Peptides against a protein of PDB entry 4J2C. Designs and how they scored, part 41

Target 1, 107 residues: chain A of PDB entry 4J2C
Amino acid sequence: MEDPFFVVKGEVQKAVNTAQGLFQRWTELLQDPSTATREEIDWTTNELRNNLRSIEWDLEDLDETISIVEANPRKFNLDATELSIRKAFITSTRQVVRDMKDQMSTS

## One batch from the design tools (peptide; made by RFdiffusion4, then SolubleMPNN)

Design b2_p16_3_s2 (from b2_p16_3, 11 letters changed)
Fold by OpenDDE base, seed 5:
Structure b2_p16_3_s2 (fold): chain B 107 residues (1-107), chain A 16 residues (1-16)
Amino acid sequence: as target 1 above (107 residues)
Amino acid sequence: DRKKKREELRKFYYSP
């Protein structure tokens, strides 16, 4: 069986791209109320939050796999560099999500 | 689908 880590990683990356687009629109709508309807603001906000929540959930699953690998190194025999890359992906992606959430909470 | 992906992760990482 092929390691599904990268499949989930790919899904997270897609969700991040979607969230970034929604975040940009969210920012634009709030910056110019004359061009925004409450319906679009609500829709954009909801979609953005849903995407961010989805990302966070997937990151939790990916993070768990790392814990399992580290607890069972002989079973998986992952390259140290690969493991580092996996960890870095989770860390950096969490930061991206956190940055967007912080801006949303202060607006 | 998240449910399917979680199942795939479970099968791979928790398999005996």
Scores: peptide ipSAE 0.596, ipTM 0.932, DockQ to the pose 0.779
Fold by OpenDDE base, seed 4:
Structure b2_p16_3_s2 (fold): chain B 107 residues (1-107), chain A 16 residues (1-16)
Amino acid sequence: as target 1 above (107 residues)
Amino acid sequence: DRKKKREELRKFYYSP
């Protein structure tokens, strides 16, 4: 059986790209009220939040897999570099999500 | 599909 980690990772990456686009639009709408409707602001905000929640959920699942691997190293025999890459991906992605959430909460 | 992906993760990582 092929390790499905990369599949979920790929989906997270796509969701991040989507969220970043929504975040950019969200920022634009709030910076120029003359070009924004309440409907679009609400839609964009909701879509963005949904995407961020989706990412966070997947990251939790991915993080759990790492815990399992570390608890059973002989079973999976993952390369140390590969494991580090996986951890770094989760950490960096969480930071990206956190940065967007922080900006949304202060606006 | 998130449910399917979660199931795949479960099958791979929790399999005996």
Scores: peptide ipSAE 0.598, ipTM 0.933, DockQ to the pose 0.818
Fold by OpenDDE base, seed 3:
Structure b2_p16_3_s2 (fold): chain B 107 residues (1-107), chain A 16 residues (1-16)
Amino acid sequence: as target 1 above (107 residues)
Amino acid sequence: DRKKKREELRKFYYSP
């Protein structure tokens, strides 16, 4: 059986790309109300929040797998470089999500 | 499908 970590990672990356696009539109709509309808603002906001929640959920699952690997290193035999890449992905992605959430909460 | 992905993770990482 292949390690499904990369599959979930791919889904997270896809959700991040989608969220970034939605966030950009969200910002544009709020910066120029004359071009915005309440319907589009609501739709964009909801889609963005859904994507961010999806990312956060998947990151928790990915983070748990790292804990399992570190507790059972001989079972999985992942090298230090691979583990570092996985950890860095989770850390950097959480930061990206946090930045968007911070801006949304202060708007 | 989040449920399927979580199940895949569970099967791989929690299987003895």
Scores: peptide ipSAE 0.596, ipTM 0.932, DockQ to the pose 0.786
Fold by OpenDDE base, seed 1:
Structure b2_p16_3_s2 (fold): chain B 107 residues (1-107), chain A 16 residues (1-16)
Amino acid sequence: as target 1 above (107 residues)
Amino acid sequence: DRKKKREELRKFYYSP
């Protein structure tokens, strides 16, 4: 069986890109009400929140896999470089999500 | 599908 980590990682990456686009539109709509409808604001906000929640959920699962690998190194035999890349991805992605959530909470 | 992905992760990382 192939390691499914990269599959979930790929889905997270797609969700991040989608969220960033939604966040940009969310910002634009709130900054210029003359171009915004309540329907689009609601849709954008809901889609954004859903994407962020999805990302956070997947990151928790991915983070757990790292703990499992580190607790069972002989079972998985991942090289240090790959493990580092996986950790960095989770850390950086969490920061990206946090930044968007922080801006949403202060608006 | 998140459910399927979670199951795949479970199978790979928790299987003996």
Scores: peptide ipSAE 0.593, ipTM 0.931, DockQ to the pose 0.812

Design b2_p16_3_s3 (from b2_p16_3, 10 letters changed)
Fold by OpenDDE base, seed 5:
Structure b2_p16_3_s3 (fold): chain B 107 residues (1-107), chain A 16 residues (1-16)
Amino acid sequence: as target 1 above (107 residues)
Amino acid sequence: SREEARERLRKFYYDP
């Protein structure tokens, strides 16, 4: 069986792109009330939060796989470079999500 | 799909 880490990684990347689009719209709606309805603001906010939650859920699973690999190095035989790439992806993606959440919570 | 990906992840990493 092929390692499915990259499959979930790809899904997370797609979700991040979607969230960034929603975040941009969310920002636009708040910046120009003349073009915004309460309905669209609520919808956009809800969709954005749902997407961010989904990303966080997947990142938790990906993070757990790293722990499993590190606990069973012989079974998976992943080199340090590959593990570093995986860890970096999780860390950087969490930061992207955190930045959006921070801006939403302070608005 | 997202669900399939998650299931594959579970099987690959948690199966003995």
Scores: peptide ipSAE 0.548, ipTM 0.920, DockQ to the pose 0.928
Fold by OpenDDE base, seed 3:
Structure b2_p16_3_s3 (fold): chain B 107 residues (1-107), chain A 16 residues (1-16)
Amino acid sequence: as target 1 above (107 residues)
Amino acid sequence: SREEARERLRKFYYDP
């Protein structure tokens, strides 16, 4: 069976890209209320939050796979460099999500 | 799909 880590990673990256677009629109709507409707603000906010939650959920699963691999190195036999890349992806993506959430919580 | 990816992940990492 092929390792599906990259597939989930791809779905996470897709959600990140979507969230970043929604976050940009969210920022624009709040910066110029005269051009914003309550309906669009609510829709954008909800879609953004949904994407962020989806990302966080997948990152937890991806993070768990790291633990499983490290507990069973002979079963999976992943290259050390690949494992580092996977860890870095999770760490950096969590930071991206955190930055958006921090800005949303303070607005 | 995202759901299919999650299922594949489960099968690969949690199944013997």
Scores: peptide ipSAE 0.549, ipTM 0.920, DockQ to the pose 0.895
Fold by OpenDDE base, seed 2:
Structure b2_p16_3_s3 (fold): chain B 107 residues (1-107), chain A 16 residues (1-16)
Amino acid sequence: as target 1 above (107 residues)
Amino acid sequence: SREEARERLRKFYYDP
């Protein structure tokens, strides 16, 4: 069986792109109220929050796999470079999500 | 799909 970490990673990356698109629209709607309807603001806000929560959920699962690998090195023969890449992906993606959440919470 | 990927992840890493 192939390690599905990269598959979930890919899905998270796609979700991040979707969230960034929603975030951009959210920003546009709030910065130009004359072109925004309350319905679109509410929809965009809710969709963005849902997407961000989904990403965070997947990142938690990915993070858990790292703990499992580190606890069972004989079963999962990953080199240090690959493990570092996986950790970096989770850390950087969490930061991207956090940045969007921080901006939303201050608006 | 995303759901399928999550399931594969669980099976791979939690399979005894």
Scores: peptide ipSAE 0.548, ipTM 0.920, DockQ to the pose 0.896
Fold by OpenDDE base, seed 4:
Structure b2_p16_3_s3 (fold): chain B 107 residues (1-107), chain A 16 residues (1-16)
Amino acid sequence: as target 1 above (107 residues)
Amino acid sequence: SREEARERLRKFYYDP
């Protein structure tokens, strides 16, 4: 079986892009009440939160795989550079999610 | 799909 890490990584990246689009719309709705309905605000907010939760869940799973690899290095024999890239992806993506969540919590 | 990807992930990393 081929290592599916990159597959989940790809799904996370797609979800991030979707979330960023929703976040932009969320911002626009709150910045211009004249063009916003409560229904759209609620929908956008819920969709955004759901996407962010999904990303966080996937990141947790990806992070766990790293722990498994590090606990069983001979079984997986992953390149150190590849492992670093995986860790960096998780860290940076978590930061992106956190930034959006922080802005939502203050608005 | 996302679900399929997650399943593959579990099978690959959690299978003994």
Scores: peptide ipSAE 0.550, ipTM 0.921, DockQ to the pose 0.901

Design b2_p16_3_s4 (from b2_p16_3, 9 letters changed)
Fold by OpenDDE base, seed 1:
Structure b2_p16_3_s4 (fold): chain B 107 residues (1-107), chain A 16 residues (1-16)
Amino acid sequence: as target 1 above (107 residues)
Amino acid sequence: MREELRKKLREFYYSP
């Protein structure tokens, strides 16, 4: 069986890109009410929140896999560089999500 | 994530 981590990572990356697009639109809608309908604001806000929540959940799962690997190094025999890349991905992605959430909460 | 991916994660990382 092949390690599914990279597949999940790819899905998270896509979700982040989608969220960033939604966040940009969310910002635009709130900055210019004349071009914003309540329907689009609600849709964008809901989609954004849902995507962010999904990303956070997936990051928790990915983070758990790292803990498992570190606790069982002989079982997985994961390359140290690869492990570092995985950790960095989770850390940086959490920050990206946090930044969007912070901006939403202050608006 | 998709359920099939979550299943794969469980199978891969929690397999005996």
Scores: peptide ipSAE 0.662, ipTM 0.944, DockQ to the pose 0.774
Fold by OpenDDE base, seed 3:
Structure b2_p16_3_s4 (fold): chain B 107 residues (1-107), chain A 16 residues (1-16)
Amino acid sequence: as target 1 above (107 residues)
Amino acid sequence: MREELRKKLREFYYSP
């Protein structure tokens, strides 16, 4: 069986891109209320929150796989570089999500 | 995450 980590990573990356687009629109709607309907604000906000929640959940699953690999190094035999890339992806993606959430919570 | 991917994760990482 092929390691599905990179496939999930790709899906998370797509979700991040989608969230960033929604976040940009969310920002635009709040910056110029004359261009915004309540319906679009609500839709954008809900879609953004749902995407961010989904990303966070997926990152938890990916983070768990790291723990499993580290607990069973001989079973998976991942090199240090690959493991570092996986860890860095989770860390950096969490930061991206956190930045958007912080701005949403303070607006 | 799509359920099919979550299933694959479980099968790959939790299988004996």
Scores: peptide ipSAE 0.661, ipTM 0.944, DockQ to the pose 0.775
Fold by OpenDDE base, seed 2:
Structure b2_p16_3_s4 (fold): chain B 107 residues (1-107), chain A 16 residues (1-16)
Amino acid sequence: as target 1 above (107 residues)
Amino acid sequence: MREELRKKLREFYYSP
């Protein structure tokens, strides 16, 4: 069986791109309320929050796989570099999500 | 995450 980690990683990356697009629009809408409708603001805000929550959930699942691998190194036989890459992806993606959430909370 | 992917994760990482 093929390790599905990279597939999930790819899906998370796509979700991040989607969230970043929504975040950009969210920023634009709030920057100039005169050009924004309440409907679009609400929709964009909700979609963005939903996407961010989904990403966080997926990252938790991915993070759990790291723990499993570290607890069973011989079973998975992952190179130290590969494991580092996986950890780095989770860490950096969490940071990207956190940055968006921080900006939303201060608006 | 698509449920099919979550299922695959569970199968791959939790299978004996």
Scores: peptide ipSAE 0.665, ipTM 0.945, DockQ to the pose 0.775; fails the geometry check
Fold by OpenDDE base, seed 4:
Structure b2_p16_3_s4 (fold): chain B 107 residues (1-107), chain A 16 residues (1-16)
Amino acid sequence: as target 1 above (107 residues)
Amino acid sequence: MREELRKKLREFYYSP
Protein backbone atom coordinates (compact mmCIF):
# COMPACT_ATOMS: atom_id res chain seq x y z
CA MET B 1 0.00 0.00 0.00
CA GLU B 2 1.24 3.46 -0.92
CA ASP B 3 1.56 6.05 1.82
CA PRO B 4 -1.46 8.34 1.40
CA PHE B 5 0.13 11.24 3.27
CA PHE B 6 1.27 13.06 0.14
CA VAL B 7 -2.17 12.76 -1.41
CA VAL B 8 -3.83 14.27 1.64
CA LYS B 9 -1.12 16.92 1.74
CA GLY B 10 -1.98 17.85 -1.81
CA GLU B 11 -5.66 18.08 -1.00
CA VAL B 12 -4.93 20.31 1.98
CA GLN B 13 -2.81 22.56 -0.21
CA LYS B 14 -5.68 22.90 -2.65
CA ALA B 15 -8.05 23.67 0.20
CA VAL B 16 -5.69 26.37 1.45
CA ASN B 17 -5.63 27.96 -1.98
CA THR B 18 -9.42 27.94 -2.05
CA ALA B 19 -9.58 29.47 1.41
CA GLN B 20 -7.12 32.17 0.42
CA GLY B 21 -9.32 33.05 -2.52
CA LEU B 22 -12.35 33.26 -0.28
CA PHE B 23 -10.38 35.32 2.21
CA GLN B 24 -9.37 37.76 -0.50
CA ARG B 25 -13.00 38.16 -1.56
CA TRP B 26 -14.01 38.53 2.07
CA THR B 27 -11.56 41.40 2.54
CA GLU B 28 -12.71 43.05 -0.68
CA LEU B 29 -16.34 42.90 0.35
CA LEU B 30 -15.62 44.49 3.70
CA GLN B 31 -13.33 47.14 2.22
CA ASP B 32 -15.91 48.35 -0.30
CA PRO B 33 -19.46 48.08 1.02
CA SER B 34 -20.83 49.62 -2.17
CA THR B 35 -19.95 46.44 -4.05
CA ALA B 36 -21.10 44.08 -1.34
CA THR B 37 -24.42 42.62 -0.30
CA ARG B 38 -25.09 41.19 3.11
CA GLU B 39 -25.92 37.90 1.43
CA GLU B 40 -22.54 37.65 -0.28
CA ILE B 41 -20.71 38.69 2.86
CA ASP B 42 -22.50 36.02 4.86
CA TRP B 43 -21.97 33.39 2.19
CA THR B 44 -18.29 34.18 1.81
CA THR B 45 -17.77 34.28 5.55
CA ASN B 46 -19.46 30.93 6.07
CA GLU B 47 -17.65 29.27 3.17
CA LEU B 48 -14.34 30.58 4.41
CA ARG B 49 -14.94 29.42 7.97
CA ASN B 50 -16.05 26.00 6.79
CA ASN B 51 -12.96 25.64 4.63
CA LEU B 52 -10.68 26.69 7.45
CA ARG B 53 -12.29 24.23 9.86
CA SER B 54 -11.93 21.47 7.31
CA ILE B 55 -8.25 22.25 6.85
CA GLU B 56 -7.70 22.29 10.60
CA TRP B 57 -9.31 18.88 10.93
CA ASP B 58 -7.20 17.45 8.12
CA LEU B 59 -4.08 18.84 9.74
CA GLU B 60 -5.00 17.08 12.97
CA ASP B 61 -5.28 13.81 11.06
CA LEU B 62 -1.92 14.39 9.41
CA ASP B 63 -0.36 15.33 12.73
CA GLU B 64 -1.65 12.09 14.22
CA THR B 65 0.07 10.10 11.48
CA ILE B 66 3.35 11.71 12.47
CA SER B 67 2.83 10.63 16.05
CA ILE B 68 2.21 7.09 14.87
CA VAL B 69 5.35 7.10 12.75
CA GLU B 70 7.45 8.42 15.61
CA ALA B 71 6.03 5.75 17.90
CA ASN B 72 6.79 3.02 15.35
CA PRO B 73 9.95 4.09 13.52
CA ARG B 74 11.02 0.64 12.37
CA LYS B 75 7.60 -0.16 10.96
CA PHE B 76 7.53 2.83 8.63
CA ASN B 77 11.25 3.51 8.26
CA LEU B 78 10.71 7.06 7.05
CA ASP B 79 13.66 9.28 6.23
CA ALA B 80 14.32 11.94 8.85
CA THR B 81 14.22 14.64 6.20
CA GLU B 82 10.85 13.46 4.97
CA LEU B 83 9.48 13.49 8.49
CA SER B 84 10.76 17.03 8.98
CA ILE B 85 9.10 18.14 5.77
CA ARG B 86 5.81 16.69 6.92
CA LYS B 87 6.05 18.45 10.26
CA ALA B 88 7.00 21.72 8.61
CA PHE B 89 4.02 21.49 6.27
CA ILE B 90 1.61 21.06 9.16
CA THR B 91 3.19 23.88 11.17
CA SER B 92 3.29 26.35 8.29
CA THR B 93 -0.22 25.50 7.14
CA ARG B 94 -1.58 25.96 10.65
CA GLN B 95 0.06 29.37 10.70
CA VAL B 96 -1.57 30.35 7.41
CA VAL B 97 -4.96 29.30 8.74
CA ARG B 98 -4.38 31.07 12.04
CA ASP B 99 -3.46 34.29 10.28
CA MET B 100 -6.72 34.30 8.35
CA LYS B 101 -8.73 33.44 11.44
CA ASP B 102 -7.07 36.21 13.42
CA GLN B 103 -7.97 38.77 10.79
CA MET B 104 -11.54 37.53 10.64
CA SER B 105 -11.96 37.68 14.40
CA THR B 106 -10.90 41.32 14.49
CA SER B 107 -13.39 42.35 11.79
CA MET A 1 -10.86 15.35 3.50
CA ARG A 2 -12.56 12.83 1.28
CA GLU A 3 -13.66 9.76 3.19
CA GLU A 4 -11.68 7.63 0.77
CA LEU A 5 -8.49 9.37 1.80
CA ARG A 6 -9.31 9.16 5.49
CA LYS A 7 -9.93 5.46 5.05
CA LYS A 8 -6.57 5.07 3.35
CA LEU A 9 -4.87 6.93 6.18
CA ARG A 10 -6.47 4.61 8.71
CA GLU A 11 -5.57 1.51 6.76
CA PHE A 12 -1.98 2.56 6.22
CA TYR A 13 -1.13 3.95 9.64
CA TYR A 14 -3.33 1.89 11.95
CA SER A 15 -2.85 -1.48 10.31
CA PRO A 16 -1.33 -4.11 12.63
Scores: peptide ipSAE 0.662, ipTM 0.944, DockQ to the pose 0.775; fails the geometry check

Design b2_p16_4_s1 (from b2_p16_4, 11 letters changed)
Fold by OpenDDE base, seed 3:
Structure b2_p16_4_s1 (fold): chain B 107 residues (1-107), chain A 16 residues (1-16)
Amino acid sequence: as target 1 above (107 residues)
Amino acid sequence: SKLREELRRYIESLLS
């Protein structure tokens, strides 16, 4: 079966971009209540949380694939560079998500 | 989603 990592990676990246846009709007709404309605705040918050949860779910699955590959080096032909790139993507993306979640939880 | 399902199938194939 074809390795779908790169496809999922792309979708995660798109989801991150979407989340960042929602997060920006979320901060704007909370910063200036005169421009905010309860409906938009709730919608933005929910959409943001849903996106973040989806990203985290995908990252868990991607991380699992890495663990499996590392446990079976003879079975998979991924070199150290590719594995490093994949690990870095997961780590950095988790950090981005964490940063947004931390700010949301403290607001 | 379709992609998540593909990933799940891929993972399953890795574990088989």
Scores: peptide ipSAE 0.245, ipTM 0.801, DockQ to the pose 0.683
Fold by OpenDDE base, seed 5:
Structure b2_p16_4_s1 (fold): chain B 107 residues (1-107), chain A 16 residues (1-16)
Amino acid sequence: as target 1 above (107 residues)
Amino acid sequence: SKLREELRRYIESLLS
């Protein structure tokens, strides 16, 4: 079966970009309540949370594939460099999500 | 989603 990692990675990256845009707007709305409606705040917050959850879900699935490969190195001929790239992507993306979640939790 | 399903199928194939 074809390895869909790259495709999923791309979708995660798109979701991250979307989340970052929503996060920026979320911050702006909270900084100036006079220009913000409850409806927009709620919409932005919900969309942001949904995107973040989606990303986390995908990362868990991607991480599982890596764990399986690492547990069966002879069964899967994956280049060490590629494996490192995949692991780094998951780690860095989790950090990006965590940073946004932390800021939302403290607001 | 379709993509998630593809990934799940892939994972299952890895475990088989």
Scores: peptide ipSAE 0.248, ipTM 0.803, DockQ to the pose 0.699
Fold by OpenDDE base, seed 2:
Structure b2_p16_4_s1 (fold): chain B 107 residues (1-107), chain A 16 residues (1-16)
Amino acid sequence: as target 1 above (107 residues)
Amino acid sequence: SKLREELRRYIESLLS
């Protein structure tokens, strides 16, 4: 079966971009409640949480594929550079998600 | 999700 990592990676990247936009709006709404409706705050918050959850779910699956590859190095044609890129993507993306979640929880 | 299912099937194939 073909490795779908790059396709999932692309979808995760899109989800991150969407989440960042929602996070920015979330921040704006909370910084000036007078210009925000309860409906928009709730919608933005829910959409943001859903996006972040989806990203985390995808990252778990991507991380599992890496673990499988590392457990079977001779079976897969992935050099150290590609593996490092995949690991770095997961790590950095988790950090981006964590940063948003931390700000949401402390706000 | 179609992508989620494809990834899941891929993982399962690796574990089999």
Scores: peptide ipSAE 0.246, ipTM 0.800, DockQ to the pose 0.645
Fold by OpenDDE base, seed 4:
Structure b2_p16_4_s1 (fold): chain B 107 residues (1-107), chain A 16 residues (1-16)
Amino acid sequence: as target 1 above (107 residues)
Amino acid sequence: SKLREELRRYIESLLS
């Protein structure tokens, strides 16, 4: 089968961008209640949580592929650079998600 | 999701 990593990576990146936008709006709504309705707060919160959950799910799957590749190095033609890029993407994306989740939990 | 399904099938193929 063809390696779908880059496709999933792209979808995760889009979800991150979406989440960041939702997070910004979430922050704005909480900072100024005069601009916020309960409906928008709830919608934004739910959409944000759903996006973050989706990202985390995809990252787990991507991380599993890394583990499989590392366990079977001779089956794949991924050089060290590509593997590092994939690992870095997962690590950095997890941190971005964690930062948003931390701020949501402490609000 | 079709994308997640493709990834799952890919993972399964790697494990076979």
Scores: peptide ipSAE 0.250, ipTM 0.804, DockQ to the pose 0.710

Design b2_p16_4_s2 (from b2_p16_4, 9 letters changed)
Fold by OpenDDE base, seed 3:
Structure b2_p16_4_s2 (fold): chain B 107 residues (1-107), chain A 16 residues (1-16)
Amino acid sequence: as target 1 above (107 residues)
Amino acid sequence: SENLKKLREYIESLLS
């Protein structure tokens, strides 16, 4: 079986892009109330929160997989470079999610 | 997701 990490990574990246789109719309709606309905605000907010939560869960799962790999180096033929890339992805993605959450919590 | 499930299965297969 091929390592499906990169596929999952792609899915998470896509989810982040979706969340970023929702976040942008969310900010637009809040910045110009004259163009926003309460229904769209609520929908966008809920969708955004749900997406962010889902991403966070996926990142936790991915993080766990890395821990397993690192604990079993003989069973997983991954070099330091690949592991670093995976770790960096999780770290940077968490930061992106955190930034959106922080802005939402202050609005 | 399905792919996350596959990832878990992949890991489990190598741990076995």
Scores: peptide ipSAE 0.566, ipTM 0.918, DockQ to the pose 0.897
Fold by OpenDDE base, seed 4:
Structure b2_p16_4_s2 (fold): chain B 107 residues (1-107), chain A 16 residues (1-16)
Amino acid sequence: as target 1 above (107 residues)
Amino acid sequence: SENLKKLREYIESLLS
């Protein structure tokens, strides 16, 4: 079978895009109370947190797969470039999630 | 997710 990593990567990227949209709305609601209801704030906050947690869990799982590959290099046909791309994706995505979480915790 | 499951299955198949 083919390597499903890129498919999972795509799912995580989509989840990040969704979270970023929710984060933008969350910011707008908190900055302009006249356009915000408690219901929408709560909904947006919960959806955002759920998305972020889901992304973090997926990244942990992806990170584990990388560890497995690195521990068994002869079993997988991954060159250094592909492995670097996968690691960079996890690192950069974690940073994006962390940035949103940090802003939420200080608001 | 289903795709994560497939990824795990893929890895296990290569480790076996």
Scores: peptide ipSAE 0.571, ipTM 0.919, DockQ to the pose 0.865
Fold by OpenDDE base, seed 2:
Structure b2_p16_4_s2 (fold): chain B 107 residues (1-107), chain A 16 residues (1-16)
Amino acid sequence: as target 1 above (107 residues)
Amino acid sequence: SENLKKLREYIESLLS
């Protein structure tokens, strides 16, 4: 059985891209309220929150899998470089999500 | 997700 981590990584990356698009629209709507309907603001906000929450949940699960691998190094064929890449992905993705959440909370 | 489920199954299969 092939390690499906890269597939999950791809899904998370896609979700991040979607969230970033929603975030951009969210900022645009808030920057010009006169051209924004409440319905679109609410929809965009909800979609964005849902996407971010989903990403965070996925990252938590990915982080757990890494911990399991590190606790059982002889069971898995992953070198330090690969583990570092996976950890970096989780860390950087969490930062991207955090940045969006921070901006939403201060608005 | 389905792929996350597969990842967990993959890990469990190697631990067993």
Scores: peptide ipSAE 0.569, ipTM 0.918, DockQ to the pose 0.882
Fold by OpenDDE base, seed 5:
Structure b2_p16_4_s2 (fold): chain B 107 residues (1-107), chain A 16 residues (1-16)
Amino acid sequence: as target 1 above (107 residues)
Amino acid sequence: SENLKKLREYIESLLS
């Protein structure tokens, strides 16, 4: 059976890109209130929050897989490099999500 | 997601 991690990683990356697009629009709407409607602000905010929540959920699952692999190194033939890549992906993605959430909560 | 489900199945298959 093929390791599906890279496929899930790709899905999360795509979700991050989508969230970043929504975040950019969210920022634009707040920067120019004259062109923003409450409806679009609400829609964008909700879509963004939903995407961020989904990403966080997936990261939790991915993080769990890493813990399992580390606890069973002989059952999973993953070298240190691959494991580091997976950890770095989760860490960096969490930071990206956190940055967007922090800015949303501050506004 | 379906792929996340597959990942869980993959992990379980190797743990068994």
Scores: peptide ipSAE 0.572, ipTM 0.919, DockQ to the pose 0.908

Design b2_p16_4_s3 (from b2_p16_4, 9 letters changed)
Fold by OpenDDE base, seed 5:
Structure b2_p16_4_s3 (fold): chain B 107 residues (1-107), chain A 16 residues (1-16)
Amino acid sequence: as target 1 above (107 residues)
Amino acid sequence: SSSRKKLREYIESLLS
């Protein structure tokens, strides 16, 4: 079966970009209440949470594939450099998501 | 999504 990792990675990256845009708008709305409505805040918050949840879900699945490969390195024979890139992507993306979630939870 | 479905199928294939 074909390895769909790069396809999912691309979708995660797009979701991250979308989330970052929504997060920026979210912060702007909270920083200037005179331009913010409860409706837009709620909409932005919900869209942001949906994107973050989607990202986290995909990262869990991507991480699972890595765990399986690492448990059976000779069976799958994935290039060490590629494996490192995949692991780094998951780690860094989780940090980006965590940073946004932390700020949302403290606001 | 189709990609997510493919990923799940791929994971299952790895575990089989």
Scores: peptide ipSAE 0.309, ipTM 0.839, DockQ to the pose 0.728
Fold by OpenDDE base, seed 2:
Structure b2_p16_4_s3 (fold): chain B 107 residues (1-107), chain A 16 residues (1-16)
Amino acid sequence: as target 1 above (107 residues)
Amino acid sequence: SSSRKKLREYIESLLS
């Protein structure tokens, strides 16, 4: 079975971009309530949360694959560079998600 | 999604 990591990575990246757009709109709506309807705020908030949860879910699965590889390195042909790239992607993406969630929780 | 399904199947295969 082929490693689908890069495919999922791409989808996560797209989801991050979508989330960032939603987050920007979310901040705009909260910055100027006079231009925001409750319906749009609720919709944006819900879409953003769903998107972030989807990302986190994928990151957990991606992280699990890394743990499996590291538990049995001889079974897999991933070199240190590729493994580092995958780890860095998960770490940095989690940070991006965490930053958005932190700002949402403090608002 | 199909990608998530494939990833889960891949994980299962790794654990087999």
Scores: peptide ipSAE 0.295, ipTM 0.832, DockQ to the pose 0.682
Fold by OpenDDE base, seed 4:
Structure b2_p16_4_s3 (fold): chain B 107 residues (1-107), chain A 16 residues (1-16)
Amino acid sequence: as target 1 above (107 residues)
Amino acid sequence: SSSRKKLREYIESLLS
C-alpha cells in the first residue's frame, strides 16, 4: 500500500495555515469590541478549535505510523533523513498548536 | 476525508 504520509502532511499544513488565520482574527475580535459581534467571536472560536482538534488528531495518526516504522525498521524503506523530517514536522506542528491553545486558554 | 481514510487503511496495513 502507498504511504499517504506526505498527503496528510500537506493537509495538516493547510489546516495550520487556516488555524493561524482564524487565531489572528480571534485575537483582533477580542482586542477591539467595536469590530466584534458575539456571533463572529463564537464562529471564529469554534472554527479555530475544530481546526486545532483536527490537526491534533492527524498528528496522533502520523505519530503512530512513525512508531510502527521504528518498531519494524527492516520492513520499511525509510532512511534516517526521511524519518527525521517526519518527526520534526510532528514536533514543530504540535508546538504551533500548543502555542495557540495556550493563548486561547489564558484569554 | 479521503486522506484520513487512506491513512487509517495504511496504519492497519502496517499493523497486519
Scores: peptide ipSAE 0.303, ipTM 0.836, DockQ to the pose 0.706
Fold by OpenDDE base, seed 1:
Structure b2_p16_4_s3 (fold): chain B 107 residues (1-107), chain A 16 residues (1-16)
Amino acid sequence: as target 1 above (107 residues)
Amino acid sequence: SSSRKKLREYIESLLS
């Protein structure tokens, strides 16, 4: 079966960009509620949370593939560099998501 | 999503 990692990676990256935009708007709305209606605040908040949750879900699946590959290195001839790139992507993306979630939880 | 579904299918294949 074809490895869909890069496809999911791309979708996660797009989701991260979307989340970052939503997060920026979220912060602006909370800093000055007069800039938008309550409806926009709620929409932005919900969209952001849903987006972050989706990212985390995908990261878990991506991380699982890595665990499986690392458990069976000879079965899966994955280049060490590629594996490193995949792991780095998951780590860095989780950090980005964590940072946003931390700020949301402390606001 | 379609990609997520494909990924899950891939994972299942890896676990087989």
Scores: peptide ipSAE 0.302, ipTM 0.838, DockQ to the pose 0.755

